# Ledger of designs, part 6: peptides against a protein of PDB entry 5ZKO

Target 1, 44 residues: chain A of PDB entry 5ZKO
Amino acid sequence: SASNPRKFSEKIALQKQRQAEETAAFEEVMMDIGSTRLQAQKLR

## One batch from the design tools (peptide; aimed at target 1 F26 M30 T36)

Design b1_p11_2_s1 (made by RFdiffusion4, then SolubleMPNN; its pose is not in this set)
Fold by OpenDDE base, seed 5:
Structure b1_p11_2_s1 (fold): chain B 44 residues (1-44), chain C 44 residues (1-44), chain A 11 residues (1-11)
Amino acid sequence: as target 1 above (44 residues)
Amino acid sequence: as target 1 above (44 residues)
Amino acid sequence: LVEAELARLRM
């Protein structure tokens, strides 16, 4: 019985956490790109 | 050398795919909640 | 957001 509201809230919270973690990982990638580009410009 | 633009684009594409997958999983959870709620209302 | 940064990487 999927009917437990607590289980739904926990599942939603878990998915929101995963979304936040993936967003943070994406931002880290973008920061690495930005820093690498800046470094490459300094070496020119 | 993190300097390969191709590697950056691949990393970004992978992160975007993960974000889309997590969004789809979240939408599925919300649909399950909606359907369960509707079913519970029908049984009343 | 991603497309804009990818465009910046290509320049």
Scores: peptide ipSAE 0.156, ipTM 0.670, DockQ to the pose 0.041
OpenDDE base, seeds 1, 2, 3, 4: peptide ipSAE 0.143, 0.161, 0.145, 0.153; ipTM 0.664, 0.670, 0.664, 0.666; seeds 1, 2 fail the geometry check

Design b1_p11_2_s2 (made by RFdiffusion4, then SolubleMPNN; its pose is not in this set)
Fold by OpenDDE base, seed 1:
Structure b1_p11_2_s2 (fold): chain B 44 residues (1-44), chain C 44 residues (1-44), chain A 11 residues (1-11)
Amino acid sequence: as target 1 above (44 residues)
Amino acid sequence: as target 1 above (44 residues)
Amino acid sequence: LVEAELAMLRR
């Protein structure tokens, strides 16, 4: 079935959005870990 | 709260898994597009 | 690469 180019672009855009969201979630986790580490260092 | 290192590692691992899954989904989309393009070229 | 593919699909 000739999937229309518009549908492909929509699918790609959606997938890129998901990737960005997962990246942001990862960065948030790493920030939390970094903050915890910094706090632990300050308490020593 | 001193979040335990084990919990951090688990959280990171889970997030990396999600990123990999989203990447795989993106690659599948691109493969489908590529296949469609190849088919269109063969029909010309 | 993705942007290039999208550009080709828009023609």
Scores: peptide ipSAE 0.131, ipTM 0.671, DockQ to the pose 0.055
OpenDDE base, seeds 2, 3, 4, 5: peptide ipSAE 0.127, 0.134, 0.131, 0.129; ipTM 0.669, 0.669, 0.672, 0.676; seeds 3, 4 fail the geometry check

Design b1_p11_2_s3 (made by RFdiffusion4, then SolubleMPNN; its pose is not in this set)
Fold by OpenDDE base, seed 1:
Structure b1_p11_2_s3 (fold): chain B 44 residues (1-44), chain C 44 residues (1-44), chain A 11 residues (1-11)
Amino acid sequence: as target 1 above (44 residues)
Amino acid sequence: as target 1 above (44 residues)
Amino acid sequence: LREAELLRLRK
């Protein structure tokens, strides 16, 4: 906003970073599930 | 996965919660920008 | 995107 452009831009940038980090963490969980399933299938 | 269904389900649930919280935080930032702009316009 | 990925893994 015109009142606090620097503060708002910094807050938006910080939130975008957090969103990306949480997305990466989710993808890691899904990769772990996929890898575990693949390993279990190989052991059959 | 068949190996650790409880652990994976808990991790997924936790990540979904974190994603929702970070989305809410982002929406709050955008609401603050909108509200500040509206207030600034009212003062003109 | 996230929900779509979850659905793919459930299949």
Scores: peptide ipSAE 0.162, ipTM 0.680, DockQ to the pose 0.087
OpenDDE base, seeds 2, 3, 4, 5: peptide ipSAE 0.157, 0.160, 0.162, 0.173; ipTM 0.671, 0.678, 0.679, 0.681; seeds 2, 4, 5 fail the geometry check

Design b1_p11_2_s4 (made by RFdiffusion4, then SolubleMPNN; its pose is not in this set)
Fold by OpenDDE base, seed 3:
Structure b1_p11_2_s4 (fold): chain B 44 residues (1-44), chain C 44 residues (1-44), chain A 11 residues (1-11)
Amino acid sequence: as target 1 above (44 residues)
Amino acid sequence: as target 1 above (44 residues)
Amino acid sequence: LVEAEALRLRR
């Protein structure tokens, strides 16, 4: 089937969005770890 | 709660796995688009 | 389960 170029661009855009969301989720995990480490250091 | 460093490493590892899976999914989309473009060029 | 969810999200 002649998959429409528009549908490919939409698939790429959706996949880029998912990659950005996973990056944001990773950054959130790292911030939470950083905050926990900072709290642990303050309590020592 | 003293969240165990082991649990943080596990969270990071899981998130890295998700990022790798999303990258692989993106590469698959791009390969499918590339294959479709090649087929379309051969049919012209 | 994570792989199955990833596969579902790709459709």
Scores: peptide ipSAE 0.221, ipTM 0.689, DockQ to the pose 0.139
OpenDDE base, seeds 1, 2, 4, 5: peptide ipSAE 0.183, 0.205, 0.179, 0.193; ipTM 0.656, 0.695, 0.660, 0.657; seed 2 fails the geometry check

Design b1_p11_3_s1 (made by RFdiffusion4, then SolubleMPNN; its pose is not in this set)
Fold by OpenDDE base, seed 1:
Structure b1_p11_3_s1 (fold): chain B 44 residues (1-44), chain C 44 residues (1-44), chain A 11 residues (1-11)
Amino acid sequence: as target 1 above (44 residues)
Amino acid sequence: as target 1 above (44 residues)
Amino acid sequence: VELELRALMLR
């Protein structure tokens, strides 16, 4: 497998992007939970 | 959006799986770098 | 982040 430093740097960059996307997805879920909780409190 | 605890738990489980896959991919890249470095040293 | 999510769901 033609594993060179350039290919490794590209793989690392892709992994960093995926990590950022996962972080954003977690933040979205937290916002959804927070909003749902607030709505439930307003209906009480 | 029908955001309930079950849906949130499923989203968390999916994100955990993705995080594990990303960790595995990173470890694979590190192994490839290590192996390539060792091969280069043997050729010196 | 996961721990925070779990804490929010348990509230």
Scores: peptide ipSAE 0.155, ipTM 0.670, DockQ to the pose 0.046
OpenDDE base, seeds 2, 3, 4, 5: peptide ipSAE 0.139, 0.139, 0.134, 0.139; ipTM 0.659, 0.658, 0.661, 0.666; seed 3 fails the geometry check

Design b1_p11_3_s2 (made by RFdiffusion4, then SolubleMPNN; its pose is not in this set)
Fold by OpenDDE base, seed 4:
Structure b1_p11_3_s2 (fold): chain B 44 residues (1-44), chain C 44 residues (1-44), chain A 11 residues (1-11)
Amino acid sequence: as target 1 above (44 residues)
Amino acid sequence: as target 1 above (44 residues)
Amino acid sequence: MEKELEALMLK
């Protein structure tokens, strides 16, 4: 039916947003690790 | 400190799991769209 | 992402 394409498009857009958010969360974790290591190196 | 590497490793593992789950959810949406299109084609 | 993880293991 005519409503299905729009609903699917919205679902896809939502999933793309979620994937981007999870990627950002991962990058934040990696940045924290990197910062911790850099700080430890500077203190030596 | 010695506990930080393990905690970071656990956080990374958790984020990888979340990313895999979001990917699976996206693939499911795409499969549903594909199945709907295939069914519509078969009924013609 | 995998390359970034590998870089972490090497440091």
Scores: peptide ipSAE 0.075, ipTM 0.665, DockQ to the pose 0.045
OpenDDE base, seeds 1, 2, 3, 5: peptide ipSAE 0.079, 0.072, 0.074, 0.076; ipTM 0.678, 0.663, 0.666, 0.679; seeds 1, 2, 3, 5 fail the geometry check

Design b1_p11_3_s3 (made by RFdiffusion4, then SolubleMPNN; its pose is not in this set)
Fold by OpenDDE base, seed 1:
Structure b1_p11_3_s3 (fold): chain B 44 residues (1-44), chain C 44 residues (1-44), chain A 11 residues (1-11)
Amino acid sequence: as target 1 above (44 residues)
Amino acid sequence: as target 1 above (44 residues)
Amino acid sequence: VEKELEALMLK
C-alpha cells in the first residue's frame, strides 16, 4: 500500500528516535563502566 | 555495585545488538520508501 | 538522511 510522504516522515522520525535512545543507553553503560574503573583506581 | 568485566562486556554486546537491530529497521523503512518511489515513477 | 528523505518526498 502506497504510504504517503507524511507517513514516511513519521516512520523515519520514530526510527531516529529509537536510534538515539539506544545510543543514550549505550553511553550510560559506558559511563557506568568508566565510573567503576575510576573508583577502582582511587582505591588502589 | 561493582560489576565485573564479564558483565560489562555482556551489557555492551547487548547494546550493540540493539543498535544493529534499529539500524536494520531504519534500512527497511528506507527500502520501502525507495520501492514506493520507483513504483510511482513507473506509473508515470 | 532526514534531509535526503525530505528531498526525495518533494520530487
Scores: peptide ipSAE 0.074, ipTM 0.670, DockQ to the pose 0.052
OpenDDE base, seeds 2, 3, 4, 5: peptide ipSAE 0.079, 0.072, 0.079, 0.067; ipTM 0.666, 0.667, 0.667, 0.664; seeds 2, 4 fail the geometry check

Design b1_p11_3_s4 (made by RFdiffusion4, then SolubleMPNN; its pose is not in this set)
Fold by OpenDDE base, seed 2:
Structure b1_p11_3_s4 (fold): chain B 44 residues (1-44), chain C 44 residues (1-44), chain A 11 residues (1-11)
Amino acid sequence: as target 1 above (44 residues)
Amino acid sequence: as target 1 above (44 residues)
Amino acid sequence: MEKELEALKLR
């Protein structure tokens, strides 16, 4: 298939964006866990 | 919100899975680019 | 990310 290099670069950029979004979602989950632990500690 | 540690671990596991899937998708794109380049070289 | 997970386990 006549691979347009421009189309490949766009696909790579899109995949990198998705990876960054999934990383951000993971960090949000971790922050929620951390905040919950901190709140539990403050209530003790 | 009463954070069930079990629910947090499940969320983390799910996010890790999503990240792995996005990585695999990226590797597939890179393989397609590599294969296209190799094919173009063989046709020269 | 793995480091963040490890940090969470250590807390």
Scores: peptide ipSAE 0.115, ipTM 0.698, DockQ to the pose 0.080
OpenDDE base, seeds 1, 3, 4, 5: peptide ipSAE 0.109, 0.091, 0.111, 0.112; ipTM 0.696, 0.680, 0.694, 0.697; seed 1 fails the geometry check

Design b1_p11_4 (made by RFdiffusion4)
Pose (drawn by RFdiffusion4):
Structure b1_p11_4 (pose): chain A 43 residues (1-43), chain B 44 residues (1-44), chain P 11 residues (1-11)
Amino acid sequence: ASNPRKFSEKIALQKQRQAEETAAFEEVMMDIGSTRLQAQKLR
Amino acid sequence: as target 1 above (44 residues)
Amino acid sequence: KAEELAELAAA
């Protein structure tokens, strides 16, 4: 499972992991401004 | 073909070089991250 | 967030 044999299974796993990370990465980058505004509130 | 070499040896050495660079910068931002968490105590 | 971003960029 974690290390498949078929190349098709390997490609599917790499695409799955890539989609998860891009979904999570585009969330952290999504609301950075909300955190950047907190500093202006603090200063 | 400069960033994309033909020989596999040149490709492996290139990946090794980039991995060393990426890790070197990563080991810097995560290193002095403690000094930033200490600055947070000043606010509260 | 900055720590999470650095971990996701390294992954």

Design b1_p11_4_s1 (made by RFdiffusion4, then SolubleMPNN; from b1_p11_4, 7 letters changed)
Fold by OpenDDE base, seed 1:
Structure b1_p11_4_s1 (fold): chain B 44 residues (1-44), chain C 44 residues (1-44), chain A 11 residues (1-11)
Amino acid sequence: as target 1 above (44 residues)
Amino acid sequence: as target 1 above (44 residues)
Amino acid sequence: ELERLLELLMK
């Protein structure tokens, strides 16, 4: 149907947003690890 | 705290799983587009 | 990946 391209485009856009959010969440975890390591080193 | 490495490892593992699920969702959208196109061609 | 998906939509 002629509506399929629009529906698929919307799904792709939503998936792109979700993937970006998951990437940001991963980066946050890695930053937390780095910060924790730095704090531990300062306490030595 | 000594528990931090374990907590971070678990968070990383969960985040990797989420990223894999989002990738699979992209692949599903691509398959849906391909299948829809094939069906449309068969109806010509 | 997005670009590939968009290309598929335009066909």
Scores: peptide ipSAE 0.096, ipTM 0.632, DockQ to the pose 0.052
OpenDDE base, seeds 2, 3, 4, 5: peptide ipSAE 0.088, 0.095, 0.087, 0.089; ipTM 0.631, 0.641, 0.633, 0.630

Design b1_p11_4_s2 (made by RFdiffusion4, then SolubleMPNN; from b1_p11_4, 6 letters changed)
Fold by OpenDDE base, seed 1:
Structure b1_p11_4_s2 (fold): chain B 44 residues (1-44), chain C 44 residues (1-44), chain A 11 residues (1-11)
Amino acid sequence: as target 1 above (44 residues)
Amino acid sequence: as target 1 above (44 residues)
Amino acid sequence: KLVELLELLMR
């Protein structure tokens, strides 16, 4: 199928969604690490 | 649940997979754009 | 990359 500008825009939109999901997953992991470190520090 | 190093390693592994998938999707879009541009150029 | 930074923070 000839990829057309409309298909490209749809792919770009999907890629932006993937980027946002990846960022959210990263932030979640960072929060978990930060929270765990803080808890460990308070127990010292 | 206390997030532990094992859980963190699992989350990192999952994040690496997501990164790889995002990269592959980006490369696919770029290839499609490049191919389409080349076809359009050849028709001129 | 974000993953690389995360790995550094886990050490």
Scores: peptide ipSAE 0.133, ipTM 0.633, DockQ to the pose 0.123
OpenDDE base, seeds 2, 3, 4, 5: peptide ipSAE 0.117, 0.094, 0.117, 0.133; ipTM 0.627, 0.614, 0.625, 0.623

Design b1_p11_4_s3 (made by RFdiffusion4, then SolubleMPNN; from b1_p11_4, 7 letters changed)
Fold by OpenDDE base, seed 5:
Structure b1_p11_4_s3 (fold): chain B 44 residues (1-44), chain C 44 residues (1-44), chain A 11 residues (1-11)
Amino acid sequence: as target 1 above (44 residues)
Amino acid sequence: as target 1 above (44 residues)
Amino acid sequence: LLERLLELLMR
């Protein structure tokens, strides 16, 4: 059906959004780890 | 703080869950594409 | 991504 390409495009767009959210969450965790390490070094 | 490793482990566990959900969604899209291609071939 | 995150946690 001619509607399939649009449905696929929508699913791909949703997948790109999920990937961006996962990347943002990953970067947040890495920032927290970096901050914790820096804080631990300052306390020594 | 001694609580930081647990918080990081929890964040990693959540990230693993997100990755699994993203993988499942990706596989679903690929299955839909494969099924559509097979259906298109049968209609020829 | 997760492998790199684990590496950072283990340092």
Scores: peptide ipSAE 0.084, ipTM 0.616, DockQ to the pose 0.089
OpenDDE base, seeds 1, 2, 3, 4: peptide ipSAE 0.082, 0.081, 0.070, 0.083; ipTM 0.618, 0.615, 0.615, 0.624

Design b1_p11_4_s4 (made by RFdiffusion4, then SolubleMPNN; from b1_p11_4, 7 letters changed)
Fold by OpenDDE base, seed 1:
Structure b1_p11_4_s4 (fold): chain B 44 residues (1-44), chain C 44 residues (1-44), chain A 11 residues (1-11)
Amino acid sequence: as target 1 above (44 residues)
Amino acid sequence: as target 1 above (44 residues)
Amino acid sequence: RLLELVELQMR
């Protein structure tokens, strides 16, 4: 690919955004598991 | 959602895989930038 | 499922 500082900066920024979104998604999954387990425990 | 240990384990495993894939994608972007810069430097 | 919603959002 052409060495374009603007293009490289854009690539890095977009990929960092994706990584942050996947981290947030992981946290949400863990929250769902925790909440569901708590609900199941309350029903005992 | 129903408290199903198998389902929870699958969710965690899949999300960890996605996180690893996004990390690999970031590393690939950085490798592309590094390689492109090196090629541009060799042409000087 | 929450994971399924996340997967849809990330596509």
Scores: peptide ipSAE 0.149, ipTM 0.671, DockQ to the pose 0.102
OpenDDE base, seeds 2, 3, 4, 5: peptide ipSAE 0.108, 0.119, 0.150, 0.109; ipTM 0.650, 0.645, 0.667, 0.647; seed 4 fails the geometry check

Design b1_p11_5 (made by RFdiffusion4)
Pose (drawn by RFdiffusion4):
Structure b1_p11_5 (pose): chain A 43 residues (1-43), chain B 44 residues (1-44), chain P 11 residues (1-11)
Amino acid sequence: ASNPRKFSEKIALQKQRQAEETAAFEEVMMDIGSTRLQAQKLR
Amino acid sequence: as target 1 above (44 residues)
Amino acid sequence: AEAELLAAAAA
C-alpha cells in the first residue's frame, strides 16, 4: 500500500499526496494576512 | 538543456546539489526558531 | 514572525 507495485498505483499515490499537501499549503498561505494584521494590532 | 541535462549522472548530481541547498536553508530557519519563541515572552 | 518563518519553510 505505502509502496505499490504497479506504476498506475504509484502515480495515483503521488497525485493523492500532492493534492493533500497543495490543499494544506494553500490554506496556510490563504490567511497569512490575518496574522500579518495581528502585528499591527500588537505594535 | 542547462537546468535539464541529458546524462543521468548530471541529473543526479543536480538533484543532489539542490537538495543540499534546500536543506541548508531549512536548517537555518528552523534552527534559531527558539530565539523567536523567547521574544514572545516579552509581549505576554 | 513564527507563522511567517513556518510559511517560508513550507515554501

Design b1_p11_5_s1 (made by RFdiffusion4, then SolubleMPNN; from b1_p11_5, 5 letters changed)
Fold by OpenDDE base, seed 3:
Structure b1_p11_5_s1 (fold): chain B 44 residues (1-44), chain C 44 residues (1-44), chain A 11 residues (1-11)
Amino acid sequence: as target 1 above (44 residues)
Amino acid sequence: as target 1 above (44 residues)
Amino acid sequence: EEVELLARALQ
């Protein structure tokens, strides 16, 4: 159906961006954990 | 490594919740599109 | 999946 296709496409694109941002935030948390563990090992 | 495992686990859990919320928001957008299309078809 | 691989590598 041709009802508001551009607006729906924009909503989908925005939501995909949010999903990508949350994925990046998760990866950053995991990097922090990994770095902290490595640093703790080096300081022992 | 045992460094701050509880705090890291909490950060991971929170981020997983955010990812689930963004997934739910995406599904809601898709439901809206589907419902709008169905309604437009019925009104023709 | 990059996230799963990262999680496994860092645990």
Scores: peptide ipSAE 0.164, ipTM 0.701, DockQ to the pose 0.077
OpenDDE base, seeds 1, 2, 4, 5: peptide ipSAE 0.158, 0.159, 0.133, 0.162; ipTM 0.692, 0.695, 0.690, 0.697

Design b1_p11_5_s2 (made by RFdiffusion4, then SolubleMPNN; from b1_p11_5, 6 letters changed)
Fold by OpenDDE base, seed 2:
Structure b1_p11_5_s2 (fold): chain B 44 residues (1-44), chain C 44 residues (1-44), chain A 11 residues (1-11)
Amino acid sequence: as target 1 above (44 residues)
Amino acid sequence: as target 1 above (44 residues)
Amino acid sequence: LEYEKLAEALR
């Protein structure tokens, strides 16, 4: 149907958003690890 | 604390799983688009 | 994302 392209584009956009959110969550984990290491260094 | 590395590794593993799931979901969307295109071609 | 490298760094 003619509305399929729009629906697919919306699904793709939603998936891209989810992937970006997961990337942001990963970066947060990395920052936590980095901050922990930095704190440990400062305490030495 | 000494348990921090394990906790971080667990967080990383969880994020890896989530990212893989989001990738799989994206691939499913792309497959749906591809299958729709193929079906449209077969009906022509 | 380089999860494997990160996991290695945490060992």
Scores: peptide ipSAE 0.179, ipTM 0.681, DockQ to the pose 0.041
OpenDDE base, seeds 1, 3, 4, 5: peptide ipSAE 0.177, 0.184, 0.181, 0.177; ipTM 0.684, 0.685, 0.683, 0.681; seeds 3, 4 fail the geometry check

Design b1_p11_5_s3 (made by RFdiffusion4, then SolubleMPNN; from b1_p11_5, 6 letters changed)
Fold by OpenDDE base, seed 3:
Structure b1_p11_5_s3 (fold): chain B 44 residues (1-44), chain C 44 residues (1-44), chain A 11 residues (1-11)
Amino acid sequence: as target 1 above (44 residues)
Amino acid sequence: as target 1 above (44 residues)
Amino acid sequence: LLAEKLAEALR
């Protein structure tokens, strides 16, 4: 339907936000892994 | 901490699932857009 | 994908 373009754009924007949040969560996990590995190396 | 690797792997698995679900939702939206465009062209 | 890079880093 012709009304779908606006709804689609809103849904796409929401999905982009969710994907950005998931990416941020992955980056946090990666930082924690890196920090843990570095600390483990320092304690050896 | 040494216990973190298992927690990290579980967190990564959960995040992979979430990203797959978000990708599927995005693909559904794109399919709907494509179908709507095709129908609009056929009716012209 | 970042998830794949993370999985590879933990391997």
Scores: peptide ipSAE 0.107, ipTM 0.651, DockQ to the pose 0.085
OpenDDE base, seeds 1, 2, 4, 5: peptide ipSAE 0.106, 0.103, 0.105, 0.107; ipTM 0.649, 0.653, 0.653, 0.657; seed 5 fails the geometry check

Design b1_p11_5_s4 (made by RFdiffusion4, then SolubleMPNN; from b1_p11_5, 6 letters changed)
Fold by OpenDDE base, seed 4:
Structure b1_p11_5_s4 (fold): chain B 44 residues (1-44), chain C 44 residues (1-44), chain A 11 residues (1-11)
Amino acid sequence: as target 1 above (44 residues)
Amino acid sequence: as target 1 above (44 residues)
Amino acid sequence: ELAEKLAEALR
């Protein structure tokens, strides 16, 4: 079907977006860990 | 809090899993595209 | 991999 390429491209774009969002979430967690460690160090 | 590291570890593990799942989903889409192209070629 | 870096940061 001629509509398949468009649907596939949309699906791929959505998957790329999701992967980027998950990566951003990882980075946020990593930053939070870093901040927590810094705070713990300051309190010791 | 001493419990924070464990919670972080769990959160990270979940994020890793999610990223792997999203990667797998992406690969599936790409495989479907490849298969569709092959079918289209055979029908032409 | 970012996930590996995170795991290392937690050690």
Scores: peptide ipSAE 0.118, ipTM 0.661, DockQ to the pose 0.044
OpenDDE base, seeds 1, 2, 3, 5: peptide ipSAE 0.114, 0.117, 0.112, 0.116; ipTM 0.659, 0.665, 0.655, 0.662; seeds 1, 2, 5 fail the geometry check

Design b1_p11_6_s1 (made by RFdiffusion4, then SolubleMPNN; its pose is not in this set)
Fold by OpenDDE base, seed 1:
Structure b1_p11_6_s1 (fold): chain B 44 residues (1-44), chain C 44 residues (1-44), chain A 11 residues (1-11)
Amino acid sequence: as target 1 above (44 residues)
Amino acid sequence: as target 1 above (44 residues)
Amino acid sequence: EELLRALYKAA
């Protein structure tokens, strides 16, 4: 709403931050899975 | 990887939790926007 | 995210 653009902007910014953090965590999980797979391959 | 299913399962579960929290936060932001709009309408 | 932006503008 145009009546409080600053507050809404702030809320959106915070949500963007949360999204970024979730993405980073997801990438970390994927990396761990990938590295484990690679290790298993090397040990064969 | 099959070599450590419990650990991977745990990581996935944690990521699911993060996703849920982000969703909840998103819904809250949307609610605030909606309520503000409604208020503006009522004041007209 | 885009929905949030759109609704922000519309509100």
Scores: peptide ipSAE 0.135, ipTM 0.631, DockQ to the pose 0.053
OpenDDE base, seeds 2, 3, 4, 5: peptide ipSAE 0.133, 0.136, 0.127, 0.123; ipTM 0.637, 0.640, 0.624, 0.626; seed 3 fails the geometry check

Design b1_p11_6_s2 (made by RFdiffusion4, then SolubleMPNN; its pose is not in this set)
Fold by OpenDDE base, seed 5:
Structure b1_p11_6_s2 (fold): chain B 44 residues (1-44), chain C 44 residues (1-44), chain A 11 residues (1-11)
Amino acid sequence: as target 1 above (44 residues)
Amino acid sequence: as target 1 above (44 residues)
Amino acid sequence: EEILRAEFRAR
Protein backbone atom coordinates (compact mmCIF):
# COMPACT_ATOMS: atom_id res chain seq x y z
CA SER B 1 0.00 0.00 0.00
CA ALA B 2 1.10 3.57 -0.70
CA SER B 3 0.69 4.12 3.03
CA ASN B 4 3.77 1.94 3.61
CA PRO B 5 6.57 3.72 1.69
CA ARG B 6 8.88 3.23 4.66
CA LYS B 7 8.09 -0.48 4.76
CA PHE B 8 8.80 -0.80 1.05
CA SER B 9 12.10 1.05 1.35
CA GLU B 10 13.11 -1.21 4.24
CA LYS B 11 12.20 -4.33 2.25
CA ILE B 12 14.26 -3.11 -0.71
CA ALA B 13 17.21 -2.26 1.52
CA LEU B 14 17.12 -5.70 3.16
CA GLN B 15 16.91 -7.41 -0.21
CA LYS B 16 19.85 -5.40 -1.55
CA GLN B 17 21.82 -6.39 1.53
CA ARG B 18 21.08 -10.07 0.83
CA GLN B 19 22.23 -9.64 -2.76
CA ALA B 20 25.47 -8.04 -1.60
CA GLU B 21 26.07 -10.86 0.90
CA GLU B 22 25.54 -13.49 -1.79
CA THR B 23 27.95 -11.62 -4.08
CA ALA B 24 30.56 -11.54 -1.32
CA ALA B 25 30.09 -15.27 -0.78
CA PHE B 26 30.64 -15.87 -4.50
CA GLU B 27 33.82 -13.78 -4.49
CA GLU B 28 35.09 -15.79 -1.52
CA VAL B 29 34.55 -19.04 -3.46
CA MET B 30 36.44 -17.58 -6.42
CA MET B 31 39.28 -16.52 -4.13
CA ASP B 32 39.53 -20.06 -2.75
CA ILE B 33 39.67 -21.48 -6.28
CA GLY B 34 42.33 -18.95 -7.28
CA SER B 35 44.48 -19.81 -4.29
CA THR B 36 44.04 -23.53 -4.94
CA ARG B 37 45.25 -23.05 -8.51
CA LEU B 38 48.25 -21.08 -7.30
CA GLN B 39 49.11 -23.77 -4.76
CA ALA B 40 48.83 -26.51 -7.37
CA GLN B 41 51.15 -24.54 -9.67
CA LYS B 42 53.74 -24.14 -6.90
CA LEU B 43 53.76 -27.89 -6.28
CA ARG B 44 54.55 -28.66 -9.96
CA SER C 1 42.61 -28.90 -4.11
CA ALA C 2 42.95 -29.39 -7.86
CA SER C 3 41.46 -32.84 -7.22
CA ASN C 4 38.12 -31.14 -6.46
CA PRO C 5 37.33 -29.26 -9.72
CA ARG C 6 33.87 -30.83 -9.75
CA LYS C 7 33.26 -29.69 -6.18
CA PHE C 8 34.36 -26.16 -7.04
CA SER C 9 32.16 -26.03 -10.14
CA GLU C 10 29.21 -27.30 -8.10
CA LYS C 11 29.80 -24.69 -5.39
CA ILE C 12 29.97 -21.93 -8.01
CA ALA C 13 26.78 -23.19 -9.66
CA LEU C 14 24.94 -23.26 -6.31
CA GLN C 15 26.17 -19.77 -5.46
CA LYS C 16 25.02 -18.44 -8.85
CA GLN C 17 21.63 -20.04 -8.22
CA ARG C 18 21.39 -18.25 -4.86
CA GLN C 19 22.27 -14.95 -6.54
CA ALA C 20 19.55 -15.53 -9.14
CA GLU C 21 17.00 -16.38 -6.43
CA GLU C 22 17.84 -13.22 -4.51
CA THR C 23 17.48 -11.21 -7.72
CA ALA C 24 14.07 -12.79 -8.33
CA ALA C 25 13.03 -11.94 -4.77
CA PHE C 26 14.10 -8.33 -5.35
CA GLU C 27 12.07 -8.19 -8.57
CA GLU C 28 9.05 -9.56 -6.70
CA VAL C 29 9.34 -6.78 -4.11
CA MET C 30 9.56 -4.22 -6.91
CA MET C 31 6.51 -5.75 -8.60
CA ASP C 32 4.56 -5.47 -5.35
CA ILE C 33 5.51 -1.80 -5.07
CA GLY C 34 4.50 -1.21 -8.70
CA SER C 35 1.17 -2.96 -8.19
CA THR C 36 0.53 -0.95 -5.04
CA ARG C 37 1.18 2.28 -6.93
CA LEU C 38 -1.17 1.21 -9.70
CA GLN C 39 -3.88 0.28 -7.19
CA ALA C 40 -3.51 3.60 -5.40
CA GLN C 41 -3.82 5.42 -8.71
CA LYS C 42 -7.01 3.50 -9.60
CA LEU C 43 -8.59 4.47 -6.28
CA ARG C 44 -8.00 8.19 -6.91
CA GLU A 1 42.44 -22.19 1.78
CA GLU A 2 40.75 -25.02 3.61
CA ILE A 3 39.58 -22.41 6.11
CA LEU A 4 37.70 -20.58 3.34
CA ARG A 5 36.14 -23.86 2.23
CA ALA A 6 35.10 -24.68 5.78
CA GLU A 7 33.51 -21.24 6.19
CA PHE A 8 31.62 -21.67 2.91
CA ARG A 9 30.37 -25.12 3.98
CA ALA A 10 29.18 -23.71 7.29
CA ARG A 11 26.85 -21.22 5.60
Scores: peptide ipSAE 0.199, ipTM 0.685, DockQ to the pose 0.065
OpenDDE base, seeds 1, 2, 3, 4: peptide ipSAE 0.209, 0.192, 0.201, 0.197; ipTM 0.688, 0.679, 0.668, 0.675; seeds 1, 2, 3 fail the geometry check

Design b1_p11_6_s3 (made by RFdiffusion4, then SolubleMPNN; its pose is not in this set)
Fold by OpenDDE base, seed 1:
Structure b1_p11_6_s3 (fold): chain B 44 residues (1-44), chain C 44 residues (1-44), chain A 11 residues (1-11)
Amino acid sequence: as target 1 above (44 residues)
Amino acid sequence: as target 1 above (44 residues)
Amino acid sequence: VELLEALFKAR
């Protein structure tokens, strides 16, 4: 099916959003782990 | 609950896998769009 | 850790 340029843009935009959400989730996880590590070091 | 280092590794690994899957999906979408564009140009 | 757990459970 010949997807139109508009449909292509929609698919790309949606995928970019997912990518950004996954990146944000990763960064949040890493921040939480980093905070835990820092707290553990401060308690030593 | 004090998650152990092993649990942290598991979570990070899982998140990295998800990130890679999203990237692969993005690349597939872009490849399909690129192929469509190339075909359209060849038919002109 | 709690945030980490919540994030992965919510997905």
Scores: peptide ipSAE 0.158, ipTM 0.654, DockQ to the pose 0.054
OpenDDE base, seeds 2, 3, 4, 5: peptide ipSAE 0.152, 0.154, 0.154, 0.151; ipTM 0.653, 0.655, 0.650, 0.655; seeds 3, 5 fail the geometry check

Design b1_p11_6_s4 (made by RFdiffusion4, then SolubleMPNN; its pose is not in this set)
Fold by OpenDDE base, seed 4:
Structure b1_p11_6_s4 (fold): chain B 44 residues (1-44), chain C 44 residues (1-44), chain A 11 residues (1-11)
Amino acid sequence: as target 1 above (44 residues)
Amino acid sequence: as target 1 above (44 residues)
Amino acid sequence: EELLRALYRAK
């Protein structure tokens, strides 16, 4: 859209930021699961 | 992992919430773009 | 999200 190109680009950038934050949260969850699994393995 | 199943389930639930929020933000951006496009079409 | 559910079960 030619109308409000700067505003749209800004909205897209903000959405990309939110996506990155969601990804980081996912990675944190996976690391926690992985750490628990690894610790359980060490205790065998 | 059998260790901390309730805690892990809670983390998953929170991540799902974040994903839903990210999706809502995406939809908002797309609606704004769509609305602008539609208005431009009406003015032709 | 089925992927997250699957990953949870796999761990």
Scores: peptide ipSAE 0.154, ipTM 0.645, DockQ to the pose 0.056; fails the geometry check
OpenDDE base, seeds 1, 2, 3, 5: peptide ipSAE 0.152, 0.151, 0.152, 0.149; ipTM 0.646, 0.645, 0.641, 0.641; seeds 1, 2, 3, 5 fail the geometry check

